# Designs tried in a protein design run: peptides against a protein of PDB entry 8HF1. Part 56

Target 1, 320 residues: chain A of PDB entry 8HF1
Amino acid sequence: NVMLYATKPTEVMVSFPHQEQVLTVTRLISAEIEKFYVSLDLMNIGVQPIRRSKSLQCLRDPSKKSFVKQLFNDFLYQMKEYGIYAASIAIISLIVEFDIKRRQAETLSVKLMHRTALTLCEKIRHLLVQKLQDMTYDDDDDNVNTEEVIMNFSTPKVQRFLMSLKVSFADKDPKDICCLVFVERRYTCKCIYGLLLNYIQSTPELRNVLTPQFMVGRNNISPDFESVLERKWQKSAIQQFRDGNANLMICSSVLEEGIDVQACNHVFILDPVKTFNMYVQSKGRARTTEAKFVLFTADKEREKTIQQIYQYRKAHNDIA

## One batch from the design tools (peptide; aimed at target 1 V12 M13 K292)

Design b2_p23_1_s1 (made by RFdiffusion4, then SolubleMPNN; from b2_p23_1, 8 letters changed)
Fold by OpenDDE base, seed 1:
Structure b2_p23_1_s1 (fold): chain B 320 residues (1-320), chain A 23 residues (1-23)
Amino acid sequence: as target 1 above (320 residues)
Amino acid sequence: SDEEELKKLEEELEKLEKEFLSE
């Protein structure tokens, strides 16, 4: 029972400046997605058969249009919250998903819808990569994966997170590290994982120190074939983390159901803690006094975050 | 008071942030 651990990790709140990324490329991308939504609403895809999947989660919009919009909305959120560099990784996940959906399309109209979405994703990817290359003299894709490019095209939140990792783990023994990173959304796990791989590879002090993995909450697993691959990935990632072959695990907050993750000495909460349950469950993974529980807050929201921490500490002490 | 406790918490968190980032 995670709630019963009387161990109080050191709670750290790292502040970051509120910066609205005012980039022309982000405005252009947002405008292209909005134009696509107008076109999508005009598309006649016919009546789709309601596949009664046994999982309650298959209240999938029978039109499949809402799912397409959800993916682009999640992408827009990631671009805003994590920056252009993270967005360049996030868009690849959309490309993969729309290509699969295009191939699985039962009708020509649905196939065309996913093809149009895919074409937009490819355009967005090109715009993002081109913007990342503005800092590089060489047109090689590998040159965009430098520490400098990652930092410059990440939001202040992500910059402070990466700095916090570097400070915490530079030149440490990888065996002494057990780190969790909590994020809110499923797709954020993948893009932050990709970002961390590139950052660790570009940062000598973290090379061979941090070995990241990611897992998605079970509740986000659709019964589709993609879900079987994701389940296999989750089992492998969890096992690698248990065996010490990975020492940093990125996970979505929806870990409520039965992922036996070890006690960790570092827990990072990259996204705002929205619920008391999330606070208790994530904090309860840091089980020693030497363990660090790190939160991130915008300077503008510092007071509100402190009030929230106070309320959560009070409520936790009343249960303990 | 809750206000005094909040102020103490703010001071604690500020100290811990500085310590954490200086490691």
Scores: peptide ipSAE 0.523, ipTM 0.930, DockQ to the pose 0.909
OpenDDE base, seeds 2, 3, 4, 5: peptide ipSAE 0.023, 0.031, 0.039, 0.020; ipTM 0.599, 0.529, 0.616, 0.538

Design b2_p23_1_s2 (made by RFdiffusion4, then SolubleMPNN; from b2_p23_1, 9 letters changed)
Fold by OpenDDE base, seed 2:
Structure b2_p23_1_s2 (fold): chain B 320 residues (1-320), chain A 23 residues (1-23)
Amino acid sequence: as target 1 above (320 residues)
Amino acid sequence: SDKEELEKLKKELEELEKKFLEE
């Protein structure tokens, strides 16, 4: 009986300093969003026709105002957790979403609501891009996508993550890399994907080494056309990762539902591990020889995070 | 040099990794 000792992955924790980006631009953006919420609450959008499809009943705020607020709250979270560079990418996703919702609006009042949200997103984008350009002597949009700008306008967590990628994968054979990056929220997958594309392109040691993809969990099966495109894109992204055309996959923690991803040699947990299931499922993907399982923690939360991980390790060893 | 910076970053990360494995 050769006990195939499944080589347990090396578990690593990378600490980062807790630094709140106290930028005037972030305060201005937050204040503009708060003013917008006051205006949004005063908007009379009327009674929206309840689309009778039984499947859509539970998730849509009949006013669509809660959805607008959710997108801006998710943006504010990304700006805080990942920095203003990540926020400059995240705001584009909001612009696209609100433009689609504006075009799909069944009433003039709903169309105007989404137009007002879109105008705010365009203003926020301008403020973010202007701040990124303040460090660049040249007004060209391409000049904001340098390694220096990305690093300087990212949070310490994202800086340590990018440093970990650079150190781990600099000048390696792309065929030897199978990397997963777990994030908590779906919108973070798209945001970090865009950030990684620009970072990899600006970093010579990674440019021909890492090919990222992202996957959003299945829970937003809206029957709408966008959900069909997103599902097709997700299937394509998974297939590219299986075929080795992509070697880094960004996943939301909602991968609980049955996505058979190959055994990986690197697993990064960019956001805090909040559940035992997340720990077991993510760690269970680090199955190759010498696999690394990397956690990120703020220095202030380090002790608490270590204690929590030891409890999860113990519980996992008791069931395995 | 970019190589010296990478080696410096590598040592910094190794020190951070080591602290977690020793606990």
Scores: peptide ipSAE 0.420, ipTM 0.878, DockQ to the pose 0.092
OpenDDE base, seeds 1, 3, 4, 5: peptide ipSAE 0.126, 0.292, 0.162, 0.022; ipTM 0.678, 0.828, 0.776, 0.659

Design b2_p23_1_s3 (made by RFdiffusion4, then SolubleMPNN; from b2_p23_1, 8 letters changed)
Fold by OpenDDE base, seed 5:
Structure b2_p23_1_s3 (fold): chain B 320 residues (1-320), chain A 23 residues (1-23)
Amino acid sequence: as target 1 above (320 residues)
Amino acid sequence: MDEEELKKLEEELEELEKKFLSE
C-alpha cells in the first residue's frame, strides 16, 4: 500500500485594490434595469398554472417575473464583480435565453414580457460595446477584443487573475498544464470562458498554450432546466479535459462529488471561498507535487480572508 | 511580450502574492 503522500499544494493569496468602478455607463445600465423592474411589476402575465412541483422549483420558473429579475440581477453582479468587458459577454447569454423563452411562450403576454426584456438587453449590449469602442481608434467590432481593452475594462480582481495566468503559463508546454478555475455562479462560468477565449487569442504567449473549457454543475433542484444540449456539452467538456484537449476548466462551486476531475497542478479560486466544503473540494483537486492553490482577496478583506482560511485548514486537519 | 516585460509582470505579481506558511 503506497500511501501516496498527498503533497499539500502551495497556497497563495493575491490581493487586489477594492475600487468601486464608478462608471457613468454602469449607473445608466443599473437605472434602466430598475426602470424595467417597475414596468415588469405592472405587466399582467396572467396566473400561470401552479405545477404541483416542490416549493423551491417554483422560484426558477422561466415564465415567471422572478426568473427574469434573477437573470438581470446575475448580469448586474457580473458587471460589478468582473467589469464592463465581462458584462459585454454576459449580456449575450441573456439575449439568447430571452429569445428562447420568447419563442417558447405559451401566451401573448409572456411573449411580450420576454420581448421587452430582450429589447432592454440589446440596448445594454449597445451601451457596453460603445463604451469599449471609446478606447479604440478603429470602429471595427474585432478591435474591442485586444489585451489592452480586456485589461482596462476588467475589475482589479480579473486583472490580477489574467496577470497570474500570463505569469504562470507563458510559453509553457500545454501538456504540463492542468488548471481549474472556480467561480461561485453558474452564469459566471460562461462569462469568464468567453473572456478567457478572447484574452488567450489576444495574448501570443498563451494562444497555443491554454485551451479553456467550462463546466456548470448539475442543478439538483431542476434537472428539467438542463437542456439535453447542455448535458451533452458538459459531458463533452469533461471528456476534452480528461483527454488533454482542454487544459483549463472553469467550474462553478456546485460541482457535485460525482464529477471526477483529474489531479490538477493549478487551482484558482476567483470568487470568495464561502464554505468549508468548497475549500476542501477545490483544494483536494490540487494533488500534484508542485500544485498551486491561488486565492484572490480585496485588500480590505485580506485579514478576514486569512483568518477564515486558517479556520478551514484547522478543521480539515482535525477530520483527516 | 519581451523577456523584460514578462520579468516586470512577474515582479509585480510577486509583490501582490503572499504564500501561506504551511503550519
Scores: peptide ipSAE 0.171, ipTM 0.767, DockQ to the pose 0.090
OpenDDE base, seeds 1, 2, 3, 4: peptide ipSAE 0.056, 0.079, 0.029, 0.021; ipTM 0.608, 0.741, 0.583, 0.538

Design b2_p23_1_s4 (made by RFdiffusion4, then SolubleMPNN; from b2_p23_1, 8 letters changed)
Fold by OpenDDE base, seed 4:
Structure b2_p23_1_s4 (fold): chain B 320 residues (1-320), chain A 23 residues (1-23)
Amino acid sequence: as target 1 above (320 residues)
Amino acid sequence: MDEKELEELKKELEKLEEEFLKE
């Protein structure tokens, strides 16, 4: 057993300015969601059937008001953390989810609730797309998916991430790339995936270099709630990454428990490292020679991030 | 992007990157 001394990855921190994107559109969207929450609280959705899953965790019935609020709260988080371009992708996922729930609704009251949520999502999508179009000066080029639009309507964190991808991978052989991108939230995986597809397509230096996939963490919710389709898709995405048919994988931290991913040469942590386990598990994927482990930090959190990483390093060395 | 623009972007990113001290 040759203990392949996994070379410790080079740990890099990329700083970004803490700019609150004080866009009028983001304030309008937030106000519309808050107004919707007031309306939602007044809606009489009758007694929802408690689907008792065999697991002691009370399955949050996806037809409940709490699930609707969770999706909009996750959207607001994505808009804040990743910008209005990412939000324009994120809102599509809400539209799809609420349309499914509307069609699956067992009661007229639940159907109406999901319809109202869907109408709000369509309004939000229109506001976001209109704002993205403000930068397209050419009346004929309604293409909001340019590199320029993506960059300008992304948060400084996402801008630095995209810059890091471009610098790291421009004109490289796709076979030499094994990249992981860690995000905190499940829904962020799909949002960043959609953003990356558009960015890669708009960036000639990356178009034939990066093939992204995403993995949605197993819902801590019973395997009965994972659609057979989601499970098949996850297995397919993992297999494509193992086979080298995809070379960039977006993961939420919840994936760390179950995915034997190959040794990667790049690991990007797009969200703050909140736990020692996340640090060890994500860094432990950067196992190739000259592997990079890249963190993104706001300038105001730089010192705190440095101290936290040194604490995690020390704790890891004490266990290893 | 031309090679010059890529090199400029690289230099910009390098100014924002900090390598953590290797233990």
Scores: peptide ipSAE 0.319, ipTM 0.844, DockQ to the pose 0.089
OpenDDE base, seeds 1, 2, 3, 5: peptide ipSAE 0.293, 0.303, 0.142, 0.301; ipTM 0.834, 0.836, 0.629, 0.834

Design b2_p23_2 (made by RFdiffusion4)
Pose (drawn by RFdiffusion4):
Structure b2_p23_2 (pose): chain A 320 residues (1-320), chain P 23 residues (1-23)
Amino acid sequence: as target 1 above (320 residues)
Amino acid sequence: SETETWIEELREAGLDVVDLTDE
């Protein structure tokens, strides 16, 4: 009876070769951000509330410097984890966030700090577009070239995920498919969403089948990439997925708990599984029959992750 | 059968797919 309304989806793996080498432009951008941090640390904005540790044992920077560093560090993480083009999208989210803070800002000193951060972010955007541009010697067809650069300017993890996404839904009806993708970090959702948008408008077979939509939790990141203060589109993303308008969901541990959704055909956990409860809930989200469940881990982490999953399964058996 | 065909399509695409289906 439970299997009538419940389903044990087939759980599969997609391993990918994990490499440690990084590109030189990554070193250059790291040096530029370090120079910016060193300069900003001494910004000496108008006196701010003292921010100490959780236990007050060690001091902390003012909340605003912490916010700027946090955003830059998130951008660096997106670049380290998902390739150059992922950073190319994520830098636009940073530009939008710094513009919004400039609008919200309430002092000349803080405003100046945010404007200079915007300037550096735009310089980084131009740097990313520069290395993305210095590969068009391969060919001139920007669509297939977008597909090729995405396959080449991405980590093996990103290449493998997008490969599995293409092969799983090559030419199926967009109505027939209902899939979710889970990622860990906040701005990674928007970053990878923009990367899927580019790839959907980069391949002929997937062009009219997949509809990517992303949503995150609180501290709601901006939904656009336009910096126009107001937008005309009003319909929400969750209501779209419930209504079938969107079929590809990019969320981060938000939809895993509580949020009712129709039974989904596929679930892709882009970032490695960490918590037993979240594993159980994400697997349960694939509530339809013949549901497919996909995981991505590094080759080096294969034994550890498989052993952890065995621990989980045995724990499920033990509890039962 | 559809699941096996799906895993086969992934393996033909050069992906290393491991079946962790608990039976």

Design b2_p23_2_s1 (made by RFdiffusion4, then SolubleMPNN; from b2_p23_2, 10 letters changed)
Fold by OpenDDE base, seed 5:
Structure b2_p23_2_s1 (fold): chain B 320 residues (1-320), chain A 23 residues (1-23)
Amino acid sequence: as target 1 above (320 residues)
Amino acid sequence: SSNEAFLQRLRDAGLDVTDLTEE
């Protein structure tokens, strides 16, 4: 019974102000994406042959327009939830994905659709990088990766997360650290991973302390498009974390699939806890002596979050 | 306690912290 000896972790809620970043650049990017959606709806992509792939989603949008819109909607979510700096990393993942889809296109119309999406992503990347450079007065891309730029162009949530990491791990022995960071969305894992790499490199107290890695769940939407590379990456990431070559792992829903991750001494929940299972499974990974479990909440949602946690605890105690 | 020291370090960094540790 692995449940009986679980030391109760120190459970901490960090509150942050709900600030809607009303940046001109964010409005411009959103408007460009909306214009693109109008143009995308007018594109005649033709009837694509339904490959008898068992994935239910290929049946709903044979034109692949919904997938393109999903990627841009996920980007808009990341820009809103994590800030302009995180968005500058997230857009690179879209560029890579649309370039792959452009090369794999079976028709000229689909190839053109992905090319148009790619051109928009490059424009968005330029707008984001230009905005980051406005603070440094330097044209060098390396100057946008400073601790100051990362903090100033991150949302209050991400700022508090980075501050909490610095406080938790500054000048510690890397061998004494086993940290999990939970996020809701698959694409957020890569975005926050890239952000953390730059933040750690720019923060002397963390540079030789934290070695991050990320793990994304299976793409339930397109299991056939789960690249051999993504599967290899997941296996390598898990092995590095097991071997102690990585001491911070960013995870989405992967741990719900029964991937046995070692007992950790720190667990951070960056996004809101929406389910009982997420709460119990993530908290259940904080199993070492004096383990820390850290949650983040907007000030306006603080009381609601506290009540939800108490309900989850009660439900867990009634089942255990 | 190690836990109180951790909470205090977060507060000293200017974080708004609520202790939710189970009793």
Scores: peptide ipSAE 0.680, ipTM 0.967, DockQ to the pose 0.822
OpenDDE base, seeds 1, 2, 3, 4: peptide ipSAE 0.670, 0.674, 0.675, 0.668; ipTM 0.966, 0.967, 0.967, 0.965

Design b2_p23_2_s2 (made by RFdiffusion4, then SolubleMPNN; from b2_p23_2, 9 letters changed)
Fold by OpenDDE base, seed 5:
Structure b2_p23_2_s2 (fold): chain B 320 residues (1-320), chain A 23 residues (1-23)
Amino acid sequence: as target 1 above (320 residues)
Amino acid sequence: SSNQEFIEKLREAGLDVTDLTET
């Protein structure tokens, strides 16, 4: 039980300005997605056969339209919370998913729906990549993966996170690093993983220091859609982190599923801490001597976050 | 302390840092 470890890591809160990135490209993308939702609602895809899968969600939207909207809503969240660079990585995951769903479509109407979604994702990808290229004055896709491009097209939260990683790990021995990065959403794990791969490769002080991996919890929403590939990836990622072949692990709510991760010397919480359980479990992974626990908060939420942390500490001390 | 040095390095990098370490 993680609650039994009264660890006192160095606990740091990094504040960032709450700036809504008012980019023309983000407005265009949002407007194209909203137009697509109107078109999607008008699509007659017929009554889909209710496969007797035990998943409660297959009963609520037999049309699979809600699933399409969920993926685009998750993308819009990634773009808003992490920036257009992270969005350029996130959109690739949607392209892959919609291509799979298009191939698996049981009807022509469902196939066409996923094809239309895929076409929109390709348009969004081009708009994002073009905007990243506007900074480099070069049409070479490799030039969009520089430290400068990553930083300039990331949100203030992601900028402060990347700066905190650079300060924490520049020129350190890889063997001395055991780092966890917690995020709220499943799709964020892969998005931040792709961003970190490019950032580490573009940052000489980190290139041979950090080896990232990501771990995604079970999709409680659609366990039947959890691919054999995702389960194999999760097992491989955990094993690489246990063997020391990866020294930074990006996690969502995986700790709730009883995945035992080793004691870490660094824990970063990229997204807001919403629950007592998340706070205690994540902090309880910072178990080594001189372990660091780093939180990120918007300036406007700073005082509220401090008060919430003190409430969680009090509650933990009353139970321990 | 190693902890104070860590906080100072974050501040030197231009980060707005609040120390919340439990005493």
Scores: peptide ipSAE 0.668, ipTM 0.966, DockQ to the pose 0.767
OpenDDE base, seeds 1, 2, 3, 4: peptide ipSAE 0.661, 0.664, 0.665, 0.658; ipTM 0.963, 0.965, 0.965, 0.963

Design b2_p23_2_s3 (made by RFdiffusion4, then SolubleMPNN; from b2_p23_2, 7 letters changed)
Fold by OpenDDE base, seed 5:
Structure b2_p23_2_s3 (fold): chain B 320 residues (1-320), chain A 23 residues (1-23)
Amino acid sequence: as target 1 above (320 residues)
Amino acid sequence: SENEEFIKKLREAGLDVIDLTEE
């Protein structure tokens, strides 16, 4: 039980300004998604056969409209929480998913729905890429992946995270690094992974120092949507991290599922800690000598977050 | 200490850092 080992890592909280910089492009994208929801609700998608999987009581929307809305809501969340640059990566995952669903469509109405969603994603991608290019004055897609563009089009939270990584790992031996990065949502793992690949490649001090991987928790809500390919990829990513071929692992909720990840010397919590279990399990991975545990909080939520951490510590000490 | 130097480097980079390390 990970709860029995009271590790005392160096625990730091990095604050960031809570400025809702509402860019015109983010307002436009949000408005286009809302218009799409209105059109989606008007689409007559015939009654889909309810595949009664015995175990999952979650009423899957027989129209598949709820799944489409979920993907766009997750995208909107990523754009708000991580910024335009992260959103430009996140939209590619939606494009891939809607193209797969379009090809797998059993009816013309479902095929048309996924095609309309795909067309919207392509429009959103164009708007995001155009906004990234506005800074470089260059039409070359390769020029949008610079450290400067990544930093300028990331939220204050992501900026402080990237700065913390650069300070922590600049010019270090890759073998001395075992880093975990925790995020709340499954889709955020892949988005932050893509962002980190580009950031590491554009940052000489981190190039050949950090080799990232990601793993996502099992979706308890829809195990049927976990492709065999995704499960194979997760096993491979975990093995690469165990073998030292990757030294930074991005995780969502994976520790709750009993994935035995090695003791790490760095643990970053990118998103707010919402539960006692998340705090204890993530901190319990910072088990090496002089391990670092880094949290990120909005300045407005600083006091509340500190009090919550002290409550979690007290609760942990009362159980240990 | 390595830990103090770590916190110092974060602050020198312009980060607003609170030390919450358990004593």
Scores: peptide ipSAE 0.661, ipTM 0.964, DockQ to the pose 0.742
OpenDDE base, seeds 1, 2, 3, 4: peptide ipSAE 0.653, 0.658, 0.660, 0.650; ipTM 0.963, 0.964, 0.964, 0.963

Design b2_p23_2_s4 (made by RFdiffusion4, then SolubleMPNN; from b2_p23_2, 10 letters changed)
Fold by OpenDDE base, seed 5:
Structure b2_p23_2_s4 (fold): chain B 320 residues (1-320), chain A 23 residues (1-23)
Amino acid sequence: as target 1 above (320 residues)
Amino acid sequence: SSNKEFIEKLRKAGLDVIDLTEK
């Protein structure tokens, strides 16, 4: 039980300016998604038979429209919270998902719905990539994966996170690193993983130092095939992290996954700490000597976050 | 201490850093 160990890691809060990305491209993308929702609501796709699979009851909108809207809402959240570069990675996951759903469609109406969603995702991808290329003279997609492009098209939060990683791990021995990165949402794990792969590859000081992995929660509404692949991937990722073949793990919830994660020397909390359990459990993974626990907060939320941390510490000390 | 050095490295990189380490 993680609560039993009073760890006192070095605890650091990194502040970032609250900047709403007022980019024309983000407004255009949001408007295209909103137009698509209006069109989606008008689509007659018929009543889909509720397949009584026990575990996935609540989120199966009989129309499957709610699932489509959820994926686009999750994308919009990632674009807002992490930036255009992260969004360019996130949209690929939607393309893959809608292509699978299109192929698995039992009716022409449902097939058309997923095709329309896919076409919108492809349009969004082109708009994002074009915007990333505005900083490059070359039309080559590979030129958008530079440290400069990643930094310039990331939110202030992600910029401070990447800077913190670079400072923390530049030119270190990979064997001396055991890092966890906590995010709020499951889909963010994969998005930040893709961003980190490109950032590490473009950053010489981190190249051959950091080997990232991510955890995907088992409860994805994915088809049985995707859920099997995700489970296999998750088991492999955990094993690589245990064996030291990966030294940075991105996760949304260590406990829900039943993962016994080793003691780590670095823990980053990329998203706001919303619960006592999240605070205690994530901090309780920073168990090595001289472990680091790094939080990120918007400047406007700094005072509130500090007070919340002190309340969590008090509550933890009253239980211990 | 390695902890003070870590915080100082973050600040030198231009990060706005608050030390919240428990005493």
Scores: peptide ipSAE 0.663, ipTM 0.964, DockQ to the pose 0.770
OpenDDE base, seeds 1, 2, 3, 4: peptide ipSAE 0.660, 0.661, 0.663, 0.656; ipTM 0.963, 0.963, 0.964, 0.963

Design b2_p23_3 (made by RFdiffusion4)
Pose (drawn by RFdiffusion4):
Structure b2_p23_3 (pose): chain A 320 residues (1-320), chain P 23 residues (1-23)
Amino acid sequence: as target 1 above (320 residues)
Amino acid sequence: SPELKVFKINDDGSLEEVDPSFL
């Protein structure tokens, strides 16, 4: 009876070769951000509330410097984890966030700090577009070139995920498919969402089948990439997925709990599984029959992750 | 040029390779 309304989806793996080498432009951008941090640390904005540790044992920077550093560190993480083009999208989200803070800002000193941060972010955007541009010698067709650069300017993890996404839904009806993808970090959702938008508008077979939509939790990141203060589109993303308007969801542990959704065909956990409860809930989200469940881990982490999953399955058996 | 490999997880934690069209 439970299997009537419940389903044990087939759980599969997609391993990918994990490498440690990084590109030189990554070193250059790291040096540029380090120079910016060193300069900003001494910004000496108008006196701010003292921010100490959770236990007050060690001091902390003012909340605004902490916010700027957090955003830059998130951008660096997106670049380290998902390739150059992931950073090319994520830098736009940083531009939008710094422009919003400039609008919200309430002091000349803080405003100046945010404006200079915007300037550095735009310089980084031009740097990213520069290395993306210095590969058009391969060919001139920007669509297949976009597909090729995405396959080449991405970590093996990103290449392998997008490869599995292409192969799993090559020419199926958009109506027939209902899939979710889970990622860990907040701005990674928007970054990867923009990467999927580019890829959908980069391949002929997937062009009219997949509809990517992303949503996150609180501290709602901006939904657009336009910096126009107001937008005309009003319909929400969750209501779209419930209404079938969107079929590819990009969320980060937000939809895993509570949020009712129609039974989904596929679930892709882009970032490695961490918590038993979240594993159970994410698997349960694939509530439809013949549901497919996908995981991505590094080759080096294969034994550890498989042993952890065995621990989980045995724990499920033990509890039952 | 790379290929896609899909593995099924068994109850004992063992892995069985399956066709990518399985997805």

